Peptides against a protein of PDB entry 5T59. Designs and how they scored, part 142

Target 1, 112 residues: chain A of PDB entry 5T59
Amino acid sequence: TTPTMQSTSLLTEHLGYPPISLVDDIINAVNEIMYKCTNAMEKYLMQRNIIGKKDFSDEIKIGTAKLESLLENSVDKNFDKLELYVLRNILSIPSDLLEENRFRLLHHEKLV
Target 2, 90 residues: chain B of PDB entry 5T59
Amino acid sequence: EHIRFQRLVQVCNKALEESIRKLQSWEKIHECFPNYGQTREGIENLTVCQQQVIKLWSNLSRVEFDAIFHERSIEEKLNQLDDLINKARS

## One batch from the design tools (peptide; made by RFdiffusion4, then SolubleMPNN)

Design b2_p24_3_s4 (from b2_p24_3, 11 letters changed)
Fold by OpenDDE base, seed 4:
Structure b2_p24_3_s4 (fold): chain B 112 residues (1-112), chain C 90 residues (1-90), chain A 24 residues (1-24)
Amino acid sequence: as target 1 above (112 residues)
Amino acid sequence: as target 2 above (90 residues)
Amino acid sequence: MFEEYSEEEIAHTRALAEQARAAQ
């Protein structure tokens, strides 16, 4: 089931906010978490950048950046799928409920 | 009878788990630090770092997502949606 | 758990989402 203007409107009325707002909250949160994680990782390793007499600071910075990129790509991919899944299968209204009589029921329940 | 919120939690967990999967690979971690990871201390540091970042990922996501779900009252709203759908089909 | 979504489906959903955001 693909979201429609009708379903979006009904869900917005039901939720008190557009369905996409929930997804945006989730995506924004995971993005923030992602950068917190990579920053923490870099910081941790930078405090341990010298082993013996060799300074690995440059390698740590580059390596952490690479990991960040890997994580970023994975987050983008998986949460794009999440967005699609949520909008199609969770925050969705079955087509039979979008019929006139069932549509009225949804409005009625909201007003009662 | 209530299924949507459960599915939401499941898909969120799935997305989080799949996202962090690459960081769970020691090989991928080591590849990013080829010289650092050739030292004993480096390996130890990377091992601890890997474990800590995964835990941080899990903890932060749990806290933040729970907060979102609460603020959006999504469990209640999805349960109500399930009820409405079931009622309409009866 | 995830269905096998095509890149086109994902892109379409993104576009729809962007339109929804703009309508807010």
Scores: peptide ipSAE 0.236, ipTM 0.921, DockQ to the pose 0.668; fails the geometry check
Fold by OpenDDE base, seed 1:
Structure b2_p24_3_s4 (fold): chain B 112 residues (1-112), chain C 90 residues (1-90), chain A 24 residues (1-24)
Amino acid sequence: as target 1 above (112 residues)
Amino acid sequence: as target 2 above (90 residues)
Amino acid sequence: MFEEYSEEEIAHTRALAEQARAAQ
């Protein structure tokens, strides 16, 4: 089920916020977590950048950047799918409920 | 009866699990640090780092997502939505 | 759990979502 203006409006009324706002919260959270993780990784390794007489700082910076990019790509892909799934299958209203009689039911429940 | 919220939790968990999958690969981690990972101490550091990052990922995501779900009252709202749909179909 | 979504479907949904965000 593809979201429509009607379903979005009804869900917004029901939720008290647009459906996309929930998805945005989730995506924003995971992005923040992602960078916290990569930052922690870099800091941890940079504190341990010297082994013996060799300084691995450059390798650590490059390596952590690669991992960050890898994680970014994976997060982007998987949470794009999540967004689509949530909007189609979770925050959705079946077509039979979009009939006028059913439409009024949603409003009625709010008023009761 | 109530299915939407559990689906939300499931899809969130799946997205999180799939996103962190490559970091769970030691081979992938080692590939990013080819010379550092050839040292004993480097291997130890990378091992601990990998474990800590995965734990951090899991813990932060659990806390933050639960907070979002609570702030948005999404379980209640989705249960109500399920009820409305079921009522309309009865 | 995930349906097999095409890149086009994902892109289309992203565009729609962006429009929805802009309308807020």
Scores: peptide ipSAE 0.234, ipTM 0.921, DockQ to the pose 0.684
Fold by OpenDDE base, seed 2:
Structure b2_p24_3_s4 (fold): chain B 112 residues (1-112), chain C 90 residues (1-90), chain A 24 residues (1-24)
Amino acid sequence: as target 1 above (112 residues)
Amino acid sequence: as target 2 above (90 residues)
Amino acid sequence: MFEEYSEEEIAHTRALAEQARAAQ
């Protein structure tokens, strides 16, 4: 089920916010978490950048950047799928109910 | 009868799990640090780092997602949505 | 759990989402 203007409006009324706002919160959160994780990793390794007489700082910086890129790609892919799934299968209204009855029920519940 | 919130939690967990999968691979980690990982001490550091980052990922995601769900009252709203849909079909 | 979504479907949903964001 693809979201429609009607379903979005009804869900917004029910939720108190647009459905996409929930997805945005989730995506923003995971992006922040991703950065915190990669930053923590870099800092941890940079505190341990010298082994023997060799300084591995450059390798650590490049390596952590590569890992961040890998993680970013995975996050983007999986959470794009999540967005689609949530909007189609969770925050959705069956088409047969996108009629006066569902609309009336929503209004009725608000009044009771 | 209430299924939407459960599905939301499941799909979030799935997305998080699949996203971190590459970091769970020692081979992928080692490939990013080819010379550093050839030293004993480097291997030890990378091992600890890998374990810690995965734990951090899991802990932060749990805390942040729970906060979002609470702030958005999404469990209650989705349960109500299930009820409304079921009622409409009755 | 994840359905097999095409890139086109993902792009279309993203476009729809962007329209929704713009309307807010």
Scores: peptide ipSAE 0.233, ipTM 0.921, DockQ to the pose 0.652
Fold by OpenDDE base, seed 3:
Structure b2_p24_3_s4 (fold): chain B 112 residues (1-112), chain C 90 residues (1-90), chain A 24 residues (1-24)
Amino acid sequence: as target 1 above (112 residues)
Amino acid sequence: as target 2 above (90 residues)
Amino acid sequence: MFEEYSEEEIAHTRALAEQARAAQ
């Protein structure tokens, strides 16, 4: 079920916030976590950049950047799908409730 | 009866699991550090690093997502939504 | 759990989401 203006309005009233706000919180959180993870990885390896007589700092920086990019792409892809799924299947109102008489029901339940 | 919140949790977990999958691949990790990973010490460091980052990913995501769900009262709201839908269909 | 969504569907939803954000 594709979100509509009606469903968005009704859900916003029910939730106290727009449905997209929840998705935004989730996406913002995972992005923050992602960068914390990659930063931690880089720092850990940079503290161990010398092996024998060789300095691997440049390789570590490049390597961690590559991993970050891979993770970014994966996060973007999977959480785009999540957004779609949530808005279509979780934060959605069935068509039978998007009728005039059903709108009243949702509004009535809020007021009572 | 109440299914939406469970689905939310499930899809979040799925997205998190799929997102971290590439970091769970030793081959992918090693490919990013071709020379570093040719040393014994480098392999050891990468192994520990991989384990730690995956653990960090899991722990942070759990804490942050639970906080979001709590702050948004989403379980309660989704349960109420389920109830409203079921009531309307009765 | 995850359906095989098309890129078009994903893009469309993203656009809708962006519009919703802009309306806030």
Scores: peptide ipSAE 0.236, ipTM 0.921, DockQ to the pose 0.594

Design b2_p24_4_s1 (from b2_p24_4, 14 letters changed)
Fold by OpenDDE base, seed 2:
Structure b2_p24_4_s1 (fold): chain B 112 residues (1-112), chain C 90 residues (1-90), chain A 24 residues (1-24)
Amino acid sequence: as target 1 above (112 residues)
Amino acid sequence: as target 2 above (90 residues)
Amino acid sequence: SLFDFSEEEIKEFRKLKKELKEKL
Protein backbone atom coordinates (compact mmCIF):
# COMPACT_ATOMS: atom_id res chain seq x y z
CA THR B 1 0.00 0.00 0.00
CA THR B 2 1.43 3.29 -1.14
CA PRO B 3 1.35 6.12 1.39
CA THR B 4 -1.27 8.82 0.93
CA MET B 5 -1.92 12.14 2.55
CA GLN B 6 -4.77 10.56 4.44
CA SER B 7 -2.71 7.70 5.84
CA THR B 8 0.19 10.03 6.56
CA SER B 9 -2.04 12.34 8.55
CA LEU B 10 -3.50 9.50 10.57
CA LEU B 11 -0.11 7.98 11.26
CA THR B 12 1.31 11.37 12.18
CA GLU B 13 -1.44 11.78 14.72
CA HIS B 14 -0.75 8.31 16.09
CA LEU B 15 3.03 8.59 16.16
CA GLY B 16 3.31 12.22 17.11
CA TYR B 17 5.52 12.76 14.07
CA PRO B 18 5.36 12.06 10.34
CA PRO B 19 6.33 8.50 9.39
CA ILE B 20 9.06 9.80 7.10
CA SER B 21 10.77 11.40 10.11
CA LEU B 22 11.63 7.98 11.49
CA VAL B 23 13.17 6.95 8.21
CA ASP B 24 15.07 10.22 8.03
CA ASP B 25 16.56 9.53 11.45
CA ILE B 26 17.63 6.05 10.38
CA ILE B 27 19.17 7.22 7.13
CA ASN B 28 20.97 10.12 8.77
CA ALA B 29 22.36 7.78 11.39
CA VAL B 30 23.66 5.21 8.93
CA ASN B 31 25.26 7.93 6.81
CA GLU B 32 27.06 9.27 9.84
CA ILE B 33 28.18 5.78 10.81
CA MET B 34 29.37 5.12 7.28
CA TYR B 35 31.70 8.10 7.26
CA LYS B 36 32.93 7.34 10.75
CA CYS B 37 33.87 3.88 9.57
CA THR B 38 35.71 5.02 6.49
CA ASN B 39 37.47 7.76 8.42
CA ALA B 40 38.58 5.23 11.00
CA MET B 41 39.93 3.00 8.25
CA GLU B 42 41.94 5.79 6.72
CA LYS B 43 43.37 6.93 10.04
CA TYR B 44 44.31 3.41 11.07
CA LEU B 45 46.12 2.69 7.83
CA MET B 46 47.74 6.12 7.61
CA GLN B 47 49.33 5.44 10.99
CA ARG B 48 50.82 2.40 9.31
CA ASN B 49 51.62 3.92 5.96
CA ILE B 50 55.33 3.10 5.87
CA ILE B 51 56.45 -0.46 5.39
CA GLY B 52 60.16 -0.90 5.05
CA LYS B 53 61.39 2.01 3.04
CA LYS B 54 58.21 2.54 1.05
CA ASP B 55 55.50 5.10 1.83
CA PHE B 56 52.02 3.87 0.87
CA SER B 57 50.16 7.04 1.87
CA ASP B 58 48.86 7.78 -1.62
CA GLU B 59 47.66 4.24 -2.17
CA ILE B 60 45.94 4.24 1.21
CA LYS B 61 44.11 7.47 0.47
CA ILE B 62 42.94 6.24 -2.92
CA GLY B 63 42.01 2.83 -1.58
CA THR B 64 39.96 4.13 1.31
CA ALA B 65 38.20 6.53 -1.03
CA LYS B 66 37.26 3.61 -3.26
CA LEU B 67 35.90 1.68 -0.31
CA GLU B 68 33.94 4.72 0.80
CA SER B 69 32.35 5.03 -2.62
CA LEU B 70 31.53 1.35 -2.63
CA LEU B 71 29.92 1.61 0.78
CA GLU B 72 28.00 4.75 -0.19
CA ASN B 73 26.47 3.03 -3.18
CA SER B 74 25.47 0.02 -1.14
CA VAL B 75 24.02 2.12 1.68
CA ASP B 76 22.03 4.25 -0.73
CA LYS B 77 20.58 1.23 -2.47
CA ASN B 78 19.69 -0.81 0.58
CA PHE B 79 18.29 2.01 2.65
CA ASP B 80 16.17 3.24 -0.23
CA LYS B 81 14.66 -0.22 -0.19
CA LEU B 82 14.31 -0.02 3.57
CA GLU B 83 12.50 3.29 3.33
CA LEU B 84 10.09 1.94 0.75
CA TYR B 85 9.43 -1.18 2.80
CA VAL B 86 8.87 0.72 6.04
CA LEU B 87 6.50 3.26 4.55
CA ARG B 88 4.59 0.69 2.54
CA ASN B 89 4.42 -2.28 4.89
CA ILE B 90 5.19 -1.18 8.45
CA LEU B 91 4.05 2.40 8.86
CA SER B 92 0.92 1.88 6.82
CA ILE B 93 -2.81 1.66 7.37
CA PRO B 94 -4.78 -1.12 5.70
CA SER B 95 -7.40 0.03 3.23
CA ASP B 96 -10.22 -1.35 5.35
CA LEU B 97 -9.23 1.12 8.08
CA LEU B 98 -9.17 4.08 5.73
CA GLU B 99 -12.93 4.48 5.95
CA GLU B 100 -14.74 7.19 7.87
CA ASN B 101 -15.94 4.86 10.58
CA ARG B 102 -12.43 3.55 11.15
CA PHE B 103 -10.99 7.03 11.39
CA ARG B 104 -13.26 7.62 14.33
CA LEU B 105 -11.91 4.52 16.00
CA LEU B 106 -8.34 5.71 15.75
CA HIS B 107 -9.26 9.15 16.99
CA HIS B 108 -11.33 7.76 19.83
CA GLU B 109 -8.56 5.46 21.00
CA LYS B 110 -6.15 8.36 21.08
CA LEU B 111 -8.45 10.46 23.24
CA VAL B 112 -9.17 7.71 25.74
CA GLU C 1 -0.04 -10.72 16.97
CA HIS C 2 2.52 -7.92 17.21
CA ILE C 3 4.48 -8.10 13.99
CA ARG C 4 5.34 -4.60 12.80
CA PHE C 5 8.17 -3.82 15.20
CA GLN C 6 9.72 -7.20 14.57
CA ARG C 7 9.61 -6.49 10.86
CA LEU C 8 11.20 -3.09 11.41
CA VAL C 9 14.10 -4.64 13.29
CA GLN C 10 14.47 -7.33 10.65
CA VAL C 11 14.53 -4.95 7.71
CA CYS C 12 17.00 -2.65 9.50
CA ASN C 13 19.31 -5.57 10.14
CA LYS C 14 18.95 -6.73 6.56
CA ALA C 15 19.82 -3.30 5.19
CA LEU C 16 22.85 -3.06 7.49
CA GLU C 17 24.05 -6.54 6.59
CA GLU C 18 23.68 -6.02 2.87
CA SER C 19 25.38 -2.63 3.07
CA ILE C 20 28.53 -4.00 4.71
CA ARG C 21 28.69 -7.17 2.60
CA LYS C 22 31.34 -5.92 0.20
CA LEU C 23 33.62 -4.82 3.01
CA GLN C 24 33.44 -8.35 4.34
CA SER C 25 35.10 -9.56 1.15
CA TRP C 26 38.84 -9.87 1.57
CA GLU C 27 39.23 -9.86 -2.18
CA LYS C 28 37.49 -6.53 -2.46
CA ILE C 29 39.61 -5.04 0.32
CA HIS C 30 42.79 -6.30 -1.26
CA GLU C 31 41.81 -4.86 -4.62
CA CYS C 32 41.78 -1.39 -3.12
CA PHE C 33 45.32 -1.80 -1.79
CA PRO C 34 47.12 -3.85 -4.41
CA ASN C 35 50.72 -3.00 -3.49
CA TYR C 36 50.22 -2.47 0.22
CA GLY C 37 48.57 -5.87 0.35
CA GLN C 38 51.57 -7.53 -1.26
CA THR C 39 53.58 -7.08 1.93
CA ARG C 40 53.23 -9.29 4.98
CA GLU C 41 52.85 -6.33 7.28
CA GLY C 42 50.33 -4.74 4.94
CA ILE C 43 48.20 -7.86 4.91
CA GLU C 44 48.25 -7.94 8.69
CA ASN C 45 47.23 -4.30 8.91
CA LEU C 46 44.43 -4.74 6.38
CA THR C 47 43.15 -7.79 8.19
CA VAL C 48 42.93 -5.97 11.50
CA CYS C 49 41.46 -2.92 9.83
CA GLN C 50 38.75 -4.96 8.12
CA GLN C 51 37.78 -6.66 11.36
CA GLN C 52 37.70 -3.41 13.30
CA VAL C 53 35.59 -1.62 10.72
CA ILE C 54 33.02 -4.39 10.63
CA LYS C 55 32.82 -4.36 14.42
CA LEU C 56 32.55 -0.59 14.47
CA TRP C 57 29.77 -0.72 11.89
CA SER C 58 27.85 -3.28 13.91
CA ASN C 59 28.31 -1.59 17.27
CA LEU C 60 27.54 1.94 16.15
CA SER C 61 24.47 0.89 14.20
CA ARG C 62 23.10 -1.04 17.16
CA VAL C 63 23.58 1.86 19.55
CA GLU C 64 22.27 4.52 17.20
CA PHE C 65 19.25 2.58 15.96
CA ASP C 66 18.26 1.62 19.49
CA ALA C 67 18.48 5.27 20.45
CA ILE C 68 16.26 6.26 17.54
CA PHE C 69 13.71 3.58 18.36
CA HIS C 70 13.64 4.74 21.96
CA GLU C 71 13.33 8.43 21.13
CA ARG C 72 10.52 7.72 18.70
CA SER C 73 8.83 5.16 20.98
CA ILE C 74 8.42 3.11 17.86
CA GLU C 75 7.93 -0.31 19.49
CA GLU C 76 5.03 0.96 21.56
CA LYS C 77 3.52 2.84 18.65
CA LEU C 78 3.77 -0.12 16.29
CA ASN C 79 2.30 -2.47 18.87
CA GLN C 80 -0.58 -0.06 19.32
CA LEU C 81 -1.05 0.06 15.58
CA ASP C 82 -1.18 -3.73 15.43
CA ASP C 83 -3.73 -3.75 18.23
CA LEU C 84 -5.90 -1.18 16.50
CA ILE C 85 -5.86 -3.13 13.27
CA ASN C 86 -6.66 -6.40 15.02
CA LYS C 87 -9.45 -4.80 16.99
CA ALA C 88 -10.97 -3.32 13.87
CA ARG C 89 -10.96 -6.72 12.19
CA SER C 90 -12.45 -8.60 15.11
CA SER A 1 14.40 -11.29 0.64
CA LEU A 2 12.39 -9.08 2.96
CA PHE A 3 12.49 -6.28 0.44
CA ASP A 4 12.98 -6.65 -3.28
CA PHE A 5 11.92 -3.72 -5.41
CA SER A 6 12.53 -2.84 -9.01
CA GLU A 7 14.49 0.27 -9.85
CA GLU A 8 11.41 1.68 -11.50
CA GLU A 9 9.33 1.18 -8.41
CA ILE A 10 11.98 2.88 -6.29
CA LYS A 11 12.09 5.83 -8.65
CA GLU A 12 8.34 6.22 -8.55
CA PHE A 13 8.39 6.09 -4.79
CA ARG A 14 11.06 8.76 -4.61
CA LYS A 15 8.83 10.97 -6.68
CA LEU A 16 5.91 10.33 -4.37
CA LYS A 17 8.10 10.92 -1.33
CA LYS A 18 9.12 14.29 -2.65
CA GLU A 19 5.53 15.27 -3.20
CA LEU A 20 4.53 14.17 0.27
CA LYS A 21 7.37 16.09 1.88
CA GLU A 22 6.37 19.24 0.09
CA LYS A 23 2.82 18.96 1.35
CA LEU A 24 3.84 18.38 4.96
Scores: peptide ipSAE 0.315, ipTM 0.930, DockQ to the pose 0.822
Fold by OpenDDE base, seed 4:
Structure b2_p24_4_s1 (fold): chain B 112 residues (1-112), chain C 90 residues (1-90), chain A 24 residues (1-24)
Amino acid sequence: as target 1 above (112 residues)
Amino acid sequence: as target 2 above (90 residues)
Amino acid sequence: SLFDFSEEEIKEFRKLKKELKEKL
């Protein structure tokens, strides 16, 4: 079920925050983790940039950047799917319940 | 009975797993360091680096996602949502 | 697989997401 203004409002009331905020937190977190991983990789390799008499610093920087791009693309695709799945299937209200009756239930439970 | 939170965890794990899949490929790693990876020491460094990054990815994601779930009380909220829906249908 | 979406679906969702954010 595609999110609607009604479902978003009801879920926001239930959650205390908009459903998209949860996904934003997740995506922001994974992005941060991603860059921490690539940064760690670069630092690790840069501390080992000289093998024999050759300095591989430039190759390491370029290579790490390529891996970062690869990871970024994968993260973007998979977490776009995640976001869609979460908003459609997890943080969603069945259409048959998007009526006055469902709204009353939420209010009733909130008052109890 | 409570299925939404389980699904959330599953889809998060799936997204994380699929995202790191390319880094699990030695071929992809080696392609990024063609000359460095032709040396014995370079191969060793890349191997360790690959393993460490994958572990770091897994550990950080677990900790951060759990923190988010806790801060947002999402398990409780999703369980309540399941209950409300089930109750409405009963 | 837990989720499989077409590129078109993802594109449409991105559009929807932007609209939702604007309303928040």
Scores: peptide ipSAE 0.318, ipTM 0.930, DockQ to the pose 0.851
Fold by OpenDDE base, seed 5:
Order: structure tokens, then sequence, then C-alpha cells
Structure b2_p24_4_s1 (fold): chain B 112 residues (1-112), chain C 90 residues (1-90), chain A 24 residues (1-24)
């Protein structure tokens, strides 16, 4: 189900935070992890940049940048899908719970 | 009975797995280092680097996502949501 | 797979997401 203002409000009350906040945390975390990984890759290879009498520093920098871009594009695509899935199928309220009598049930359970 | 948290974990793992898939390809790695990868030492270094990065990706994501789930109490909240929905339909 | 969506659905979601964030 597509998120609505009503469902968002109800879920925010239930969770203590907006559903989007959870997804934001996840996306921020994976972005940080992504750059840590690419940085580690570059550092590892730069410590091994000279083979024989050849210096591969420039190639390493360009290559790691290409891999970073590839990873970034993949992360963006897959976690956009994740966000959509979470908001539609996980952090969602069925239509039968959005009617007045069922809405009361949610509030009642919270107060108990 | 409780399905939402399980789905959350599954979709997170799926997204992480699909995101790192390109780095799991040796061909993709080698293409980024065409001359470096023509040397024996270069191949060895790239191989180790690939393995370490994938491990780092897996370990960091596990730790960070678990921390987020704990801080947001999401398992408990999703279980409660499942219970509420089930009660409403009974 | 768990989350196969069309490009159209993704675009519509992005629009919705922006609207939701602006109101929260």
Amino acid sequence: as target 1 above (112 residues)
Amino acid sequence: as target 2 above (90 residues)
Amino acid sequence: SLFDFSEEEIKEFRKLKKELKEKL
C-alpha cells in the first residue's frame, strides 16, 4: 500500500519517529560504509603502488574511483528499492485498520 | 505470526548483497586496473584487496544495521504492529 | 526478487517521498 498522511501519522505515533527516519538511518549508514570500503581499498593498493620499477599510483587512483562510482550507483539503486519496499510493505497499515473503529484500537493499545 | 521484522532483515540483506555484487566480479575489478593487473604481484594484491573489501562491507553493515535496529526498537515495534493487525482481523 | 519495481513506480515514490519529508 502507498503511504498516506494518515498512515504516516499513525506509524509515527506508534514508532516514536517517522517511518522515513528509519530508512534515512539505513541509507546514511550504508553510504558511510561504502566510502570506508573504497578508502580502504585505495589505501591498501597505494601501499603497494610500486611493482618492479613501475609506479602505478595514477592507475590505482583512477581505478578505485571507477569502482567507487560503480558501487555508488548500485547502492543508490538498490536502497531506493529498499526504501520503497519498506514503506509500502513493512511500515504500512492495512486499509481495514484506517477506519475509525480500528484507529481507536491503535490508540487504546498505545495507552495501555 | 510476526513477519514484518523478518521481511525488514531480508530486504536489507538483499540490498546489501545486490550492492556489492559488482565488486564480487573479478572481471570488473581487473578492468579498473588494466596494467596493474597484468603483473603477478598486481593480481595478488587485487585478489587480497577484493576479499578484504567484501569482508569489511559485510562486517560493517552487520554492526551498523544491528545498532540502528536496536536504537529504533524496530523489532519490538514491528511485532506490535503485526499483533495489532492480527487482532483487528480476528 | 523481494523488491522488483518499475521505473515508473520508483519515480512516483520519489515524488511522494519528497512531499512527505516536506510535511514532516
Scores: peptide ipSAE 0.318, ipTM 0.930, DockQ to the pose 0.963
Fold by OpenDDE base, seed 3:
Structure b2_p24_4_s1 (fold): chain B 112 residues (1-112), chain C 90 residues (1-90), chain A 24 residues (1-24)
Amino acid sequence: as target 1 above (112 residues)
Amino acid sequence: as target 2 above (90 residues)
Amino acid sequence: SLFDFSEEEIKEFRKLKKELKEKL
């Protein structure tokens, strides 16, 4: 099921925060990790840029940038899928409960 | 009975696994460093680098995601959500 | 597959996401 304003409001009340906030945290985290990884890779190789008498600094910079781009594209794709999956299948209220106004249970449980 | 949190963990792991898949390919790594990778020492460096990055990816993601899940109390909240839904359907 | 979505579906979701964020 696709998130709606109604479901978002109900879930926000339940969670104490909007469902999308969780996903944002996850995505922000993975992005940070991604750049830490690529930075570490570049630094490691740049410390080993000279082999024999040849300096491979330029190739390392270009190569690392290519890998970063590759990783970025993969992260973006897969975590877009993750976001969609989470909001549709995990942080979601079944349609039958919304349609029959049975979402009152969420409010009722708070009152009891 | 409680399924949502398990699914969250599964999909997170899947996303992480698929995201790092290309870096796990030696061929992809080598293609980015065609001349560097033609040297013995370069191959050794790339091999170590690849392994370290993959480990770093795995370790950091585990720590950070666990922290997020804890801060958001998501396991508890998802379990409660499962319970509420199950109760409503009973 | 846990999540197999089309590009079109993802694009539509991105639009929805923006709308939801604006309303929050």
Scores: peptide ipSAE 0.322, ipTM 0.931, DockQ to the pose 0.739

Design b2_p24_4_s2 (from b2_p24_4, 11 letters changed)
Fold by OpenDDE base, seed 4:
Structure b2_p24_4_s2 (fold): chain B 112 residues (1-112), chain C 90 residues (1-90), chain A 24 residues (1-24)
Amino acid sequence: as target 1 above (112 residues)
Amino acid sequence: as target 2 above (90 residues)
Amino acid sequence: SLFDFSEEEIKEGRELIEQLRKAL
C-alpha cells in the first residue's frame, strides 16, 4: 500500500501526529546514536594511540572516519527501507478500507 | 490479532542489525587500521573497541527507540488500528 | 528478509515520501 494524502490524514487523526513524524523520530535517533558510537570509538582508540614509540593518532582518525562512512551508508540504506516499509505496511490503511463506509468507522470511533 | 506493533519492532531491529553488520566484521575493522592492527596491543584495543561499540549501539538504540515508542504511544495506536481494521472486515 | 526493496523502489519511495513531507 502506497501512502496517500487521504490515508495520511486519517492516520494523522488516529495517531495525533503525521505517520512520518514517527519515522523522523526513529531516523533522527539512529543518526544521533551513530555519531555517538563513532565518537566513542575514536575517543577510545585515541586514548590508546601510542604503542611502543609509535603514535598512531593519524591512522586512528582516518580509520575511524572510514568506519563512520561505512556506518553512515549502511544506516542510510537500511533506514530508507525502514521508512518505506513502515509507511507502506505498518502505518497504512488497507485499500479496501479506503471507502466511504469504512472511513465512517474510523471517524466514528473517534467521535464515540 | 495485533500484528502491526510487532512488525514495527521487528523492522526496527532488522534495520539496526543490518546497519551494524559491517562493524561486526573484524576484517572491515582491521582494514581501517592496517598498521595499528599489526601490533598486539592494537589488536587487543580494536577488539575491545569493536565489542564496546556494538554494545553501545544496541543499548542506545533500545533505550531511544523505546522512548520514542512510548512518547508516540505507538503500541496502543497500532493495536487500535489493527482492531479497527479487523472490525471493519468482520 | 522483512524489507527487501530494489534500489529503484527505494528511490521512488523516497521521492513519494518527500512529496508527502512537502504537503504536510
Scores: peptide ipSAE 0.433, ipTM 0.940, DockQ to the pose 0.900
Fold by OpenDDE base, seed 3:
Structure b2_p24_4_s2 (fold): chain B 112 residues (1-112), chain C 90 residues (1-90), chain A 24 residues (1-24)
Amino acid sequence: as target 1 above (112 residues)
Amino acid sequence: as target 2 above (90 residues)
Amino acid sequence: SLFDFSEEEIKEGRELIEQLRKAL
């Protein structure tokens, strides 16, 4: 089901925060992890940049940047899918609960 | 029954797995270091680097996502949501 | 097949979510 303002409002009341906030946390976390990984990779290789008499520093910098871009694109794509899936299928309210006579369930559980 | 939190974990793992998939390709790694990877020592370094980054990815994601789920109490909230839905349908 | 979406569906979904974000 497609997220709506109604479902968002109800879920926000239930969760104590907007559903999108959870997704934001996840995405922010993976982005941070991504750059930590690429940074670690670059540092590791830069500590091993000289083989024989040749300095591969420039190639390492370019190569790690390419890998970072590759990872960025993949993360972006897959976590866009994740965001959509979570909001449609996990943090969602079935239509039968969106009826006026069913709203009392959420409110009743909160008040009792 | 409770299904939503399980699905959340599954989709998170899936996204993480698919995101790192290309870095698991030796060919992709080697392509980024064409001359460095022509040396024996370079290959060894790249191999270790590839393994380490994948492990780091896995470990950090597990720790951070678990922290998020805990801070947001999402398992409890999703279980409650499942219960509410099931109750409404009964 | 957990979250298999077409490119078009992803695009539409992104737009929808963006609108939702703006409304919040």
Scores: peptide ipSAE 0.432, ipTM 0.940, DockQ to the pose 0.781
Fold by OpenDDE base, seed 2:
Structure b2_p24_4_s2 (fold): chain B 112 residues (1-112), chain C 90 residues (1-90), chain A 24 residues (1-24)
Amino acid sequence: as target 1 above (112 residues)
Amino acid sequence: as target 2 above (90 residues)
Amino acid sequence: SLFDFSEEEIKEGRELIEQLRKAL
């Protein structure tokens, strides 16, 4: 089911917020978590940057940046899929109900 | 039948699991630190770091997503949506 | 397996969602 302005309005009334707002919260949260993870990794390794007489600070910075990019790409891809799935299959009104004007039940139940 | 909230939880977990999959690969981690990972201490540090990051990812996502679901009352709202749709079809 | 989409479908969906965001 493809989201429409009509379904969005009805779901917004039901939820108290637009469906996309939930997805935005999820995506914002995972992005924050992602950078907390990469930052923690860099800090942990930078506290252990010297092995013997060799300083690995440059390699650690480059390596952590590579892992961050890898994680960013994976998060972007998977949560784009999540957004599409949620809006099409979870936060959606079946098309047959919209076409038959049976979606009025949602509004009616709220008023009762 | 309530199905939407269960699906939401499932798809969130799937997205989180797939996102962290490459960091779970020791080979991929080691490739990013080729010289550091050739030392005994380096291997030990990378091993602990990898484990801690994965745990941090899991713990933070659980706490934050549960907070979002609670603040948005999404389980209740999705159950109600299921009920409304089922009622409309009966 | 729950959310297997083609790259084209993801792109089209993203564009649609962006249009919805602008309308809000």
Scores: peptide ipSAE 0.431, ipTM 0.940, DockQ to the pose 0.916
Fold by OpenDDE base, seed 5:
Structure b2_p24_4_s2 (fold): chain B 112 residues (1-112), chain C 90 residues (1-90), chain A 24 residues (1-24)
Amino acid sequence: as target 1 above (112 residues)
Amino acid sequence: as target 2 above (90 residues)
Amino acid sequence: SLFDFSEEEIKEGRELIEQLRKAL
């Protein structure tokens, strides 16, 4: 079900925060994790940048940057899908509950 | 009965798994280090690095996502939502 | 799979979500 202002308001009341806030937390977290992973990889390889008499520092920097870009693109794609799925199928209210009688039920349960 | 939180966990895991998929490819890793990966030591270093970064990805995501779910009380809230929906339909 | 969407659905979804973000 496509999110609406009505469903967003109801879910915000239920959750105590807008549904999108949860998704924002998740996306922010994975972005931070992504950076930590690529940074760790670069550091690990840079500590092993010399093999024999050859210094591979430049290649390592370029290579890790390429991997970071690949990961970033994949994260962006998959977590955009996640956002859509969560808001449409998880944090959603069925149409039968978007009626006056059903709204009262939700409000009643909250007040009890 | 309670399905929404389970789905949330599933879709999060799926997104994480698909995101790291390319880093799980040795070919993709090697292509980024064409000369470094032509040395024995380079191959060994890349192999260990690949394994460690994947583990780090998995561990950090688990810890951080669990923390988010706890802070947002999302399991409880989604279970309550399921209950409300089921009650309304009964 | 669990969250497969067409490119069109993704585009429309992004636009809708962006509108929601602006409204909040």
Scores: peptide ipSAE 0.432, ipTM 0.940, DockQ to the pose 0.810

